# Ledger of designs, part 188: peptides against a protein of PDB entry 5H65

Target 1, 294 residues: chain A of PDB entry 5H65
Amino acid sequence: QYLERTPLCAILKQKAPQQYRIRAKLRSYKPRRLFQSVKLHCPKCHLLQEVPHEGDLDIIFQDGATKTPDVKLQNTSLYDSKIWTTKNQKGRKVAVHFVKNNGILPLSNECLLLIEGGTLSEICKLSNKFNSVIPVRSGHEDLELLDLSAPFLIQGTIHHYGCKQCSSLRSIQNLNSLVDKTSWIPSSVAEALGIVPLQYVFVMTFTLDDGTGVLEAYLMDSDKFFQIPASEVLMDDDLQKSVDMIMDMFCPPGIKIDAYPWLECFIKSYNVTNGTDNQICYQIFDTTVAEDVI

## One batch from the design tools (peptide; made by RFdiffusion4, then SolubleMPNN)

Design b2_p23_4_s1 (from b2_p23_4, 12 letters changed)
Fold by OpenDDE base, seed 2:
Structure b2_p23_4_s1 (fold): chain B 294 residues (1-294), chain A 23 residues (1-23)
Amino acid sequence: as target 1 above (294 residues)
Amino acid sequence: SSEEEEMKKALEELEKILKQESE
């Protein structure tokens, strides 16, 4: 869609909702630290959540490891099971279930592992070697997802999370509904298990100034703005550096705003009610800055 | 089969991982 550029002073006088194309300088932004800007967003209920920390996951998996795998749930038509008993951890039992494709075990790099009783460290190592891992627990009649507070799927270094509010969990046997049991697409896995997948998003507040006016605009974006996936940035130092470089370019520290580069972006206005007060807020949308930087 | 042998190797690696974590 084509929008003509509108000065901020004009925008500030207009009623919402409207869409604008603007050219402004990034006076400042919040939060300043990248790790604070990455959150999980539910596309259904729109709740924003913090990405769980390693310590949080450790607790969840430690608790899971206190439970003994149910022998009755091992070796089904869907998966083959193997059990290990640790010698040095009070006899902790770890079960790994290898999901079969049409009754046949696929190649290891295409095989989904269901892990029961594993630690975070073990699960991470497994995901790196076997690609796809789901933390599970023994339910009454079937394996179940361990906890939505933990990833429902780990692929390499990527943790996939589900919304607790919107998800209605189904048992592991529902993976049978997947025709292809080799690719393990996160959305397909989520659908089979009744999970509403959360999206990694960059969440920032930009203070924009074009010389005619100043406004704050909210940024919530997964991969378009920086052309960097929010889902990968926390686990990749190079991607983190790239985002930092982009932000430093638009908002360089210790330099006067007059020397800042111009940022072209789209913003939309919307009404927000806070008690008795109605205010107009702004959100950045359909904007890519990386292409302008290159 | 070659796939079976590959899976066997993968299992061996898995066992190594678990042993390392248990030590």
Scores: peptide ipSAE 0.164, ipTM 0.807, DockQ to the pose 0.010
Fold by OpenDDE base, seed 4:
Structure b2_p23_4_s1 (fold): chain B 294 residues (1-294), chain A 23 residues (1-23)
Amino acid sequence: as target 1 above (294 residues)
Amino acid sequence: SSEEEEMKKALEELEKILKQESE
C-alpha cells in the first residue's frame, strides 16, 4: 500500500487506529542486547515468552537421559530403533528411532530422528548430521514428546518450540497422519502432534524522532525488518553481527542524533486500555531496513 | 572425550543403517 509521509507531530494528534508512513531517526531502542530482543510468540494466545537458554535445555535433557527407553516401544511400523549404552554416565541408554516413509528408511538428510535419553550435545550433533530431530520420551503406550519447554523439533541449528498453553500433545504415532514423511515441515509436525508452534520474533521498542515530534513504536517482527530470521539469529554469529551493525548504523553510540541516518518505516496506531486510561500506541509494520543498508 | 568417541561411532552406525535401507 502506498502511503504519503506524515510528520510525527501530525500523527501524535490523530486518533487510532491508523496507518502511517514516516521518516524518522532512531533516537534510541530497547532492549539494547540482541539476546533480550528475541522472543517466542504464540500466534494463538499471543503470549510472549523467553527463548530457553542452553542451560535450561541441558537440565531438561539431562533429566530425560535418566530415563531408560522402554523396549516395548521400539521398532514399530512407524520407526526403526537403535539403542546403545554409553560407557560413561553409569551406562546411560540412548534410543534413536528412525521414522520410516511407507516402511522404508529415507535418506539421512530426509530422515526424522526421534531421540530419547540424549544429551543436548548429542541431540545437536544428530540434528546437524540428520537435519530433523525430535526429543522424545517413553510414555505409557507410545513415545511422547519429551517436554514443551524444549524444542519439539530441531532442524540443523533451528529449535522449534511449542506453546504450553495452547498445545494439546498427542503421541508420536500421530506422525502417521503425515503423508510425506521426508520433508518434515515444522508446521505439519506440530499439527500432527497437537502443538501450536511458537514464532521467533524480534521485540523492540524504538524511540523515533523526525524533528517535529518524538514517538515510541513497538517492533515485533520475525524476519522482515532486518531480513534476518529471528529463528536463526541466536545461533549464528554472523547474523548477530549483522543485526548489531544495522542497529549501530541507525543509532550510533557517542554521536549526536543530528548525524543519525533517516529511517523510513510504516507504523500503525492502536488503542490500549489500561483500566480507565486509554492510550494510543504505535507499532512498526511491513518495514525492511536491510535494503537501506545494502 | 570418550563421550564424543561413542557418539561418533553411533553416528557412523546410524549412517550405515540408513544407507543400507536407502540402497
Scores: peptide ipSAE 0.083, ipTM 0.750, DockQ to the pose 0.012
Fold by OpenDDE base, seed 5:
Structure b2_p23_4_s1 (fold): chain B 294 residues (1-294), chain A 23 residues (1-23)
Amino acid sequence: as target 1 above (294 residues)
Amino acid sequence: SSEEEEMKKALEELEKILKQESE
């Protein structure tokens, strides 16, 4: 359906909730740093979480590496196991379990690796080489996901995370339920393991000004606004530069707002209660940044 | 089979990765 363009001054006088089409200049935005704007969002409980840093992951995997793989859990119908003992690092044992497809080992690029006792560096190298990796640990009767604070699935440079609050983890043998054990679709893996996948999202606050009024609008978007997936931006310098260029285009540093391009977008208003105070907030939705300057 | 050979190579590469991290 069609929404007429509404000036900000009119919007600011109206009650929520409503949807608007606007044309405004991006006076400012926060956070200024891209890496600070990328968050993990749960589609069920709607919690926003920080993307774990390498240091955080390193600790988790270091802890996991202190555990000895259980020999009783090796070489099942689901996977073949290889065990390495490091010469250094106090004889650390690393187990790699190669998930089979119908009892047959697939090609390396199609094979899911279950890694037990690996360091962050090792896991990253393996994921880059073999595509799909799940960090695991030895449970009581089966292999289990290592920790939801770490990725449940690493594919190349993409880290897939799960929601701790909404997930009810199941053991690795539940991967047997997957008909296709070669593609390793993150959502399918998550479903099999009882994981609610988190979504990468851009989270920003835009200060919009159309000359009639000024309002702040919240942006939470995964891939539509910038036409760049939030899931990939942190690991791709070119994508980062692209986002930065887009933001610089709409909000050029050292230039007066009069020279800023116009941004057309949709915003929705909603009521927020903070104690006894009620306020109207705004969120950007269904908007793709266009290069066209109006 | 070709798949077996490929897997063998992959394993060798994996071992190399692990050895490098251990050195």
Scores: peptide ipSAE 0.164, ipTM 0.807, DockQ to the pose 0.010
Fold by OpenDDE base, seed 1:
Structure b2_p23_4_s1 (fold): chain B 294 residues (1-294), chain A 23 residues (1-23)
Amino acid sequence: as target 1 above (294 residues)
Amino acid sequence: SSEEEEMKKALEELEKILKQESE
């Protein structure tokens, strides 16, 4: 729908909920660090959670590596298995299972690997070379996902996570339900395994000023605002630099706000009740900065 | 370092296997 531009002073006097088109300067934003602005969001329960740190993943995979792969679960109709023992002090056993398509191994770039007993470093190397990797463990009757606190699927540098609250995990053999075992679409893998996938989102608070008034607007966006996927930004230095450049453009350091560029965007107001207090909040929506810079 | 070298070797072997099965 087409909306006329409304000054902030007028918006601040109106009741919620409403939608507005605005033209304002970005006075400031929080958080300042990009890593802190990237979160995981569940589309079902709407909870926000932090992206796990490397240290968190190290612990999970280290714990997983203490368990020996079950020989009875190797070489099924779904996958072929290869096992080796490390020559280090621990003598750790690592199993890699290659998922077959209609009983035939696909090309490496189309093959899904199930890894059992791997370290974070090893898993990352596998994902870079074979594209699709799932960390697994030996269950009672089948391979199972290792831990929802870790990625359920790693594709290149992208870590796909699932919601612990909303997911009802199923065993690896449920991948048989996938007709195409070459593309490994994350949503399809999640559905087969009973996982509700989490979405990477940028979460930021913008302080907007158009000279008539000042308001804070909340931003929660996955890929539209910056035209950069939140799912890829943490693992790509060039994408990080691009986001930083965009933010520096709107909020140049050492310069007065009078010289800031104008930002055109859409905001919606909504009511938040805290006990007896009613507060009106604002959220940015349907906005792309590349289209809205004047 | 030793583990990294072992994994590198394993990956090379795995890649070879996949190529052979795909031909």
Scores: peptide ipSAE 0.082, ipTM 0.751, DockQ to the pose 0.012

Design b2_p23_4_s2 (from b2_p23_4, 11 letters changed)
Fold by OpenDDE base, seed 2:
Parts: structure tokens; sequence; C-alpha cells
Structure b2_p23_4_s2 (fold): chain B 294 residues (1-294), chain A 23 residues (1-23)
């Protein structure tokens, strides 16, 4: 949709909701550190939450390791199971379940592992050798997802999370509904297990100034704005550097705003009620800056 | 380490299972 450029001074006088095309300078932004800007967002309930820290995950998996795998749940039509008992860790038992496709084990790069009692380190190492890993626990009648506070699916370095509020977890045997048990698409896995997948998003507040006025607009974007997936940026130093470079370009430290480059973007206004006060807020949408910079 | 052994065993187990199923 074509929108003409509107000066900020005009926008600030208009009622919400409306959409605008603007050209402005990025006076400042928050948060300044990239890792603080990456959040998890639920597309249904719209809650934002922090990406769990490694330490948080360690605790979850340690707690999971205190429970012994149920032998009765091993070796089903869906998966073949193997159990290890550690020698030096008070006899910690680790169970790995290799998910089969039509009764046949697939190649490692196509194989989904279900793991009980594994540490974060072990899970991460396995995810580098196999297609995917799901942390699980023994339920009463079936294996179940360990905890939605931890990833429900790990593929390589990508951790997939689910919404605790919106998800209605189903047992692992529901993976049988997947005809293709080799690709392990996160959305398909989530659907089978009753999980509403969370989305990695960049969340930032931009202070925009076009010389006619100043307004704050927030950015919530997964991969369009920077043309970098928020889901991958935390685990890739090069991607982090790229984002930092982009932000430094638009908002260079130690330089006067007059020398800042112009940012062209779309913003939408919306009404927010805070008690008795009505406020108009602004959000950046459908904007890509990386392509304009390159 | 025990962890390294565990990781190797997991991979080996898959390989063994694949071989058994092919027979």
Amino acid sequence: as target 1 above (294 residues)
Amino acid sequence: SEEEKYMKEAEKILEKLLKQESQ
C-alpha cells in the first residue's frame, strides 16, 4: 500500500489508529544492548517474556535428571530407547529415545531424539549430531514434554519455546500424527504436541526526530527490520555484530544528530488506555532497513 | 569423560540399530 510521507508534527496531532510513512532520524533507542532487545512473543496472547538464560536451563534439566526414566515407556512403535547409567554422578540415568519413521530409524540428520535426564551440555551436543532434540520426562502413560520453561525443540543452535499460557500439552505419542518423521518442522511438532510456539522478536523503542517533531515508536520484529532472524542472533557473533553495525550507523555515538542518516519507515498509531488516561502510541511495521543500507 | 562416552554411544547405538533393521 502506498503512503505519502507525513511529517511527525502532523502525525502528533492526529487521532489513532492510523498508518504513516515517515522519514526521520533515530535520535536514540532503547535498550542499548542487543541481548536485552531479544524477547519471546506469543502470537496469541501477545505476552512478552525473556529468553531463558543458560543458568535457568541448567536448573530445569538438573531437576529433570532427578527423576528416573520409566522402563515401561521405553521401546514403543514410535521410538527405540537406550538408557545409560553414569558412574560418577550418583548413578544418574539418561534415556535417549530415537524416533522412528514408519518403524524404521532414519539417518542421524533426520532423526529426532527424545531425551530424559540429559544436561544442557549433553542436549546441545546431541543436537549437533542429530536433526532435533526434545527434552522429555516420563509421565504416567507416556513420555511428556519436560517443561515449557525450557525448549520443546532444539535444532542445532536454535531453541524453540512454547507459550505456557496458550499451550495445552499433549503426550509424545501424538507425534504419530506426523506423516513425515524426518523433516521435523517446528510448527508441525508444536501442533502435534499442543504447543503454541513463541516467536523470537527484537523489541526496541526508537526516538524519532524529523526536525518538525519528536515521537517514540517501538519496534517488535522477528526478521524483517534487520533482515536477521531474532531466533539466531543470540547464538551467532557475526549476526550480533551486523545488528550492532546497523544501529551504530543510524545512531552513531559521539556525533550530532544533524549528521545522522535518514531512516525511512512505516509507523502505525494506536490507542492505549492507562487508567483514566488515553495515550496514543506508535509502532514501526513493515520496514526493512538492511536492504537500504547495503 | 563420561559425557563424551555418552555422546559417542548415542551415535553408535543409532548406527547399530540401522544395521540391524537393514538385515
Scores: peptide ipSAE 0.038, ipTM 0.703, DockQ to the pose 0.011
Fold by OpenDDE base, seed 4:
Structure b2_p23_4_s2 (fold): chain B 294 residues (1-294), chain A 23 residues (1-23)
Amino acid sequence: as target 1 above (294 residues)
Amino acid sequence: SEEEKYMKEAEKILEKLLKQESQ
């Protein structure tokens, strides 16, 4: 883990794969906007996906809200159901299913809600009062996850997503396989429902310059680099500001690179073959940006 | 019971939100 510092000029001459510790200035980075740098990554197929926008979710949940809950699927051994009806002429129905633990309703902070027909606003409000919320729909024989384009699990302000390509969805009753129905660990929920969970990641390309050479390094990191979870940053203005401040600190606009602070990080080289072209690429790893720049 | 209380709370939340919706 401990590596001696290597100048970029030396690194650029070496074959891959290797690991290096470097000290360099962040000449530039892309993308420039934070929302463009936060992606969803599948650990299985490695596809990078965009995080759905609120507008996208609104559409999904609005569509879901047009569907009527199936009466036959209410009140099972797994959950108790409550139904609300809007006062409009069409009477939108919202079903909330309170998941029980061994036949007993847990406390709100331990309770998973399955919501059918709820709007994004309603779901968000509920997620702040209960442990977790899963948007669902009525299937043929059981409740099912509403849509993998929407979160499969909402905990507070954190939206957990699944990979459409790799997931093979199972019905809600598969939550019965969970011995503990109070913690609602996202990975456990995902496993029970046949979901391959996506990981929030910061995806950036850094152009690094230490005065001896320049190289581009790829950053794919979930929570280590900024010490800010990628899963939370889009929903927290303060965290967004923090990331922006960090990037502005290392790469201030309108200032000469000579005045930039030094960034210490680890990079690994690897080979990439594109047809007949063999290229060495670099990736940042196991790096946390220091709060105090020396 | 505590369970009844939070269920009632959930009901209140939903009712409030439903009333706020343009219908």
Scores: peptide ipSAE 0.032, ipTM 0.689, DockQ to the pose 0.011
Fold by OpenDDE base, seed 3:
Structure b2_p23_4_s2 (fold): chain B 294 residues (1-294), chain A 23 residues (1-23)
Amino acid sequence: as target 1 above (294 residues)
Amino acid sequence: SEEEKYMKEAEKILEKLLKQESQ
């Protein structure tokens, strides 16, 4: 429904929950660094977590590489397997399983790889040559996802993560339920493996000022606000620059707030209880900055 | 077969990558 513009001073006097349309200047925002603003969000349990750093992933994959692939799990109807032994890494075993579609290997750009014992670097390089990569380990009777602390699916430069709390992992053979084993839609893969996918989100706090009042509003958005997917921004320098440019436009350094552009956005109020204290908080929603600068 | 050719190419890619990481 259409919402009339409401001044911040009026909003600050009203009880929650309510929805508002506002016009305000972005006085400041936090965090200032983009990499700190990108989080993973579970749509089911609503947990927010940090995107794992390369160092974290390195540790996970190094640990995984200490495990020996089970020869009994190689070459099933679902995948063809190859094993390599490294020369200078104490004979580290790397098993790669090429997932087949109806018993036939698809083209490399359509092929999903299951990898045991691979390093982050190796996996990332392979993801540039094949459609997708899933880090796996040998279970008792089947291959299994390596660790939900690592991506369950890597496509190009995009890392797909799952919620540890909400996921009930199933073995890799459950990929057989997918009729099309060439497109590898992340949601379909997740469903097959019992994974609740996490969503990349921008998480920021905006201090908004319209001259009548000052209000802090929370932003949690995946792709609407900047018209840039949070899932891609960390791996794309151009996208990062774009976000930085947008934020600099709203909060230009070295310039007084009087010269800042006006931001039109929607905010909703909600109640937060912290012990005996009740506080009204605000969240930005359904807002695209590219369309709302006046 | 085309499949065999694919597998061989994939193996070559993997071998190359693994060798690089082993250095």
Scores: peptide ipSAE 0.087, ipTM 0.756, DockQ to the pose 0.010
Fold by OpenDDE base, seed 5:
Structure b2_p23_4_s2 (fold): chain B 294 residues (1-294), chain A 23 residues (1-23)
Amino acid sequence: as target 1 above (294 residues)
Amino acid sequence: SEEEKYMKEAEKILEKLLKQESQ
């Protein structure tokens, strides 16, 4: 859709909802720290959640490790099971289930592991050796996903989370419905297990100034604005640096706003009710920042 | 069989990883 450039002063006088193309300087933004801007978003219920910290995950997996794997659930047609007893004081038992493809164990790079009683560190290490890891627990009749507060699927450095509100968990044997048990597509795994996957998103507030007016706009974007996936930023220092560089480009430290580059973007206005007060808010949409914005 | 070799290798890897956590 073609939109003519509209000055902020004109936008601020108009009723919502409307869409605009603007050219403005990024006076400021929040949060200033990148890791604070990365959230999990449910595409169904639209709730925003914090990405769990390692400490949070440690607690979840420690709790899971207090439960003994059920021997009756080992070695099914779906998976082969091995159990280890750790040499620590508590003698923690770790069960690993190797998911088979048509009754045959696939190569490690194609193999999905189901793990009971593993620590975060162990799980992360395993995810670097095998295709995927799912933290599980012994249910009454089948293995079940451990906890939606933890990743339901770990592939390399990517942690996939599910929405607690929208998900209706199914037992692990539902993975049998997957025809291909070598390419563990997160969406397919989620569907099989009744999980609504969450999406990593950048969430920021921009203060925009074009010299005619000042406007605060909300940004929620997964991979378009920065051309960097929010799902990978937290685990990649180079990507973090890239985002920081982009933000520093728009908001150079130590110089006046007059020297800031111009940002071209699309914003939409919408009405928000806050108690008895109605206000107009703005959101950035369908925008990709370019390096040549200067 | 290749499967047997794989299982042995996997076990070895897992055992090694578990030992590292205890160190």
Scores: peptide ipSAE 0.092, ipTM 0.760, DockQ to the pose 0.010

Design b2_p23_4_s3 (from b2_p23_4, 10 letters changed)
Fold by OpenDDE base, seed 5:
Structure b2_p23_4_s3 (fold): chain B 294 residues (1-294), chain A 23 residues (1-23)
Amino acid sequence: as target 1 above (294 residues)
Amino acid sequence: SAEEEEMERALKELETILKQEAE
């Protein structure tokens, strides 16, 4: 995109909607804590949701672990089942269902595991070992997804979530509709199970200052701005450090703004109406931060 | 922990099953 640079003072006087290219310093940003800036976004209803905390997931899986797997739902044409009983947890039963491809069990790295009655710790261990895991429960006639408040699919350290509002859940046997039962692409799994997948996004508010004016710009981005996936940052310390380094570079603590580097980005203005109150807001778009000092 | 030990044993068994079916 080609746009001429516009000073902030000029932008602040113009009506919305418009697109701008700007050069400004990042005076400040919020939230300051990275974990507070990562959220889940629904592409259909556009609601923003908090990423569930470990404690929230523990409760969900603990509740699920109190349920006994239904023997009638074990060992179908879709999957083979194995059940074991814990020794030190009051005889808790855990069922693992191995999804088959055309009646044949694939290799561990290609196999989808359906876990019934597992704890968060157990599920995480299994996902690390077997790659793809779906937490499930015994329904009336089929296995079903355990809870949309928990991940519908866990691959390694990545938790895939679905929108409770937009999803219309279908039973596990609907995975039969997938021709390829080895790759387990999250979007394909979601489609088969009637799930609208949520997207991890960075959500921040930047205060930008170019010396002529100051404006606040909203950032909602999944992987372009930082060139770091929002879906992975919460589970990777190195990625977290990278984001922090980028933010510290543009907004270094303990020094004056005159020493801050210049940030070039695109912003778009839009109107927000709340009753009789009309406000112009700004959003950053199509921008990748560069470490080069302009 | 006891839970970790149980899981390790379970994983070993599950891995064995997968290998057997893959062969």
Scores: peptide ipSAE 0.095, ipTM 0.762, DockQ to the pose 0.012
Fold by OpenDDE base, seed 3:
Structure b2_p23_4_s3 (fold): chain B 294 residues (1-294), chain A 23 residues (1-23)
Amino acid sequence: as target 1 above (294 residues)
Amino acid sequence: SAEEEEMERALKELETILKQEAE
């Protein structure tokens, strides 16, 4: 839909909600560090949460590794199991369950691994080697997802998380509902296990200035704004550099704002009530800056 | 580290298992 360009001074005088097309300079933005701008967002309850750090995951998996895999849950129709004992960690038991497709083990690159007792390092190695890994634990009657504070699915370097509030976890045997047990699409896995997937999003606050006024606009975007997936940026140095370059282009350090490039974007206004205070806020939407970089 | 070496061996074993079952 076509929107006329509106100066910020005019926007600041108007009631919400409305949508605008603007042309402004990025005076400043927060947070300055990219890793601080990447969050997890629930599409259902709309809560934002931090992406767990390596240290957080280490703790979760270390705790999980203190549990012994239940022998009774090994080698089902869904998966074949392999267990080994570590030599350097007081005989820690690690179980890897290989999910079968129609009773047959798929190729290694198509195989989903369920891991009990693995450390973060081990799980990451397995995910890099075998592509798809789910950290699990032995439940009473079936394998269960280890912890929603950790990824429910790791594919290569991508960690897929679920919402603790909105998810109603089902046992691992529910993966049987998947007809194709080779592709392991995260959304399909999540659906089978009763997980509401969290979405990686860039969360930033832009201070925009077009010379007529100054406006703060909120950015929450997964892959459109930078044309870079938020889900991949934390694990890819090149992508991080790209985002940094884009931000430096629009908000170059050490030069005057007069020399800044113009940013064209769409913003929407909305009302926010905090107690007795009513405030109009602005959010960037349906905007791609990558086109302006070229 | 010794732990890393152990995992490497485990991975090789797992790869072998998967290969055998896939054939």
Scores: peptide ipSAE 0.097, ipTM 0.763, DockQ to the pose 0.012; fails the geometry check
Fold by OpenDDE base, seed 2:
Structure b2_p23_4_s3 (fold): chain B 294 residues (1-294), chain A 23 residues (1-23)
Amino acid sequence: as target 1 above (294 residues)
Amino acid sequence: SAEEEEMERALKELETILKQEAE
């Protein structure tokens, strides 16, 4: 895309929708805390959701752990099952189902585990060792996804979530539709199970100032702006530090705005109706700060 | 805890099974 640079003062006078290339300083941004800026976004219904906290997940998995795995659903053509009973916790039963590829168990690092009755701690341990894990429960005739309020897929430290509104869940046996049962691509798993996957996004409001005018621009970006995946940042201290450093670079504390670096970015204007009032809003798009810093 | 130890044992057993099937 090629767009000529437009001063903010000119943009502020124009009707929406339009696209602009701008050069401005980041006067301020919200929220200031990184963890508050990471959200889950549905690409279909466009709802924004908070990333569930550990406490939220604990409750979900604790509730799931009160259910007993159905023996009739163990050891199918799709998976082999192992069940054990805890000595403590009044003999809680936990089932782990190993998904097979063409009737054969794959390598451990390529094997998808279906966990039934596991706690968050146990699930996390399994995901670290076996990579791909799906929390499930016993349905009437098949295993089913436990709860869309929890991850439908955990790979290492990455939690994949689905949209409750847009998803129409299908039973676990629908994983049979996957030709390759070793790679376990999140989008493929989601499609097989009728899940609309949510996207991790950075959500921020930037106040931009180029000396001719000031406007607020909305940032909703997954991995392009910072060149850091929003899906990984919450679980990686180094990535968090990197984002913080970038923001501090553009908006250094205790320094006058005159000394701030220039940010080149693309913004688009759009109309928003608030009652009887029509407002023009702005959103940052197709921008990478690492490449657009002058 | 005893529960943690039990889980660790279970995981080891699961890993062993997977290794055997892969061989």
Scores: peptide ipSAE 0.095, ipTM 0.760, DockQ to the pose 0.012
Fold by OpenDDE base, seed 4:
Structure b2_p23_4_s3 (fold): chain B 294 residues (1-294), chain A 23 residues (1-23)
Amino acid sequence: as target 1 above (294 residues)
Amino acid sequence: SAEEEEMERALKELETILKQEAE
């Protein structure tokens, strides 16, 4: 657990893998823009994916909204259904299914909504009011998740995504396997629907300099480094400002590195092979910088 | 927009229904 501080010059001479405690200045980092540093990571296949943009979601939900909900799939033992018809030229129909707990509708803040034909705006409104929403579509025999390119679960402002590669989607009736149909834990929902949840992560490369040497360290962290969840930062201006402030503190623009604060962190070295080339890389782990800022 | 207003009305109705069922 406890490691003595090691200068970067010494670390650069050692073989991997090893763990180190270091004290260094953040000379630079990339990417510079916060939204570019937030990615989705699959814990199973370990692929990194971009977080879908609002425009991407608009397209998906708009396409879904062109589909008419199947009347045969409404009002099951699992959920009660309500249809909303718009007054536009096409008379778009939106189906909202309220998932019941033991045959009884729960309170609004505990209710899971399944939505067919909703736009992004409508879905966001529902998620804010009812907390939990799953975008769905009418399948042949049951409701199905709309698209893994969109969130499989929206809770408030948090969008939960699944891995397309690792997931084997099951129909919505598999939610029956959940004993508690009020809490709607994302992992439980994912498991019931055959989804491998993706994890929001901050992905950044830090150039660290302690005066003895310079080292690039990779950061992939969900909520520990900044003490800010990567899953929430994109939808919260205050959290974004906080991250920006932290980064500006450690790496202030227009200021020479001599005036930079010291950053204490843990790094681990590891070997990377690219063809015939062997390279030692470094990753930051088990590090919290917020304690130094707050 | 008209659609937004319709949605708001729908949500209010949905909320009412849900509350009634919960009671």
Scores: peptide ipSAE 0.096, ipTM 0.763, DockQ to the pose 0.012

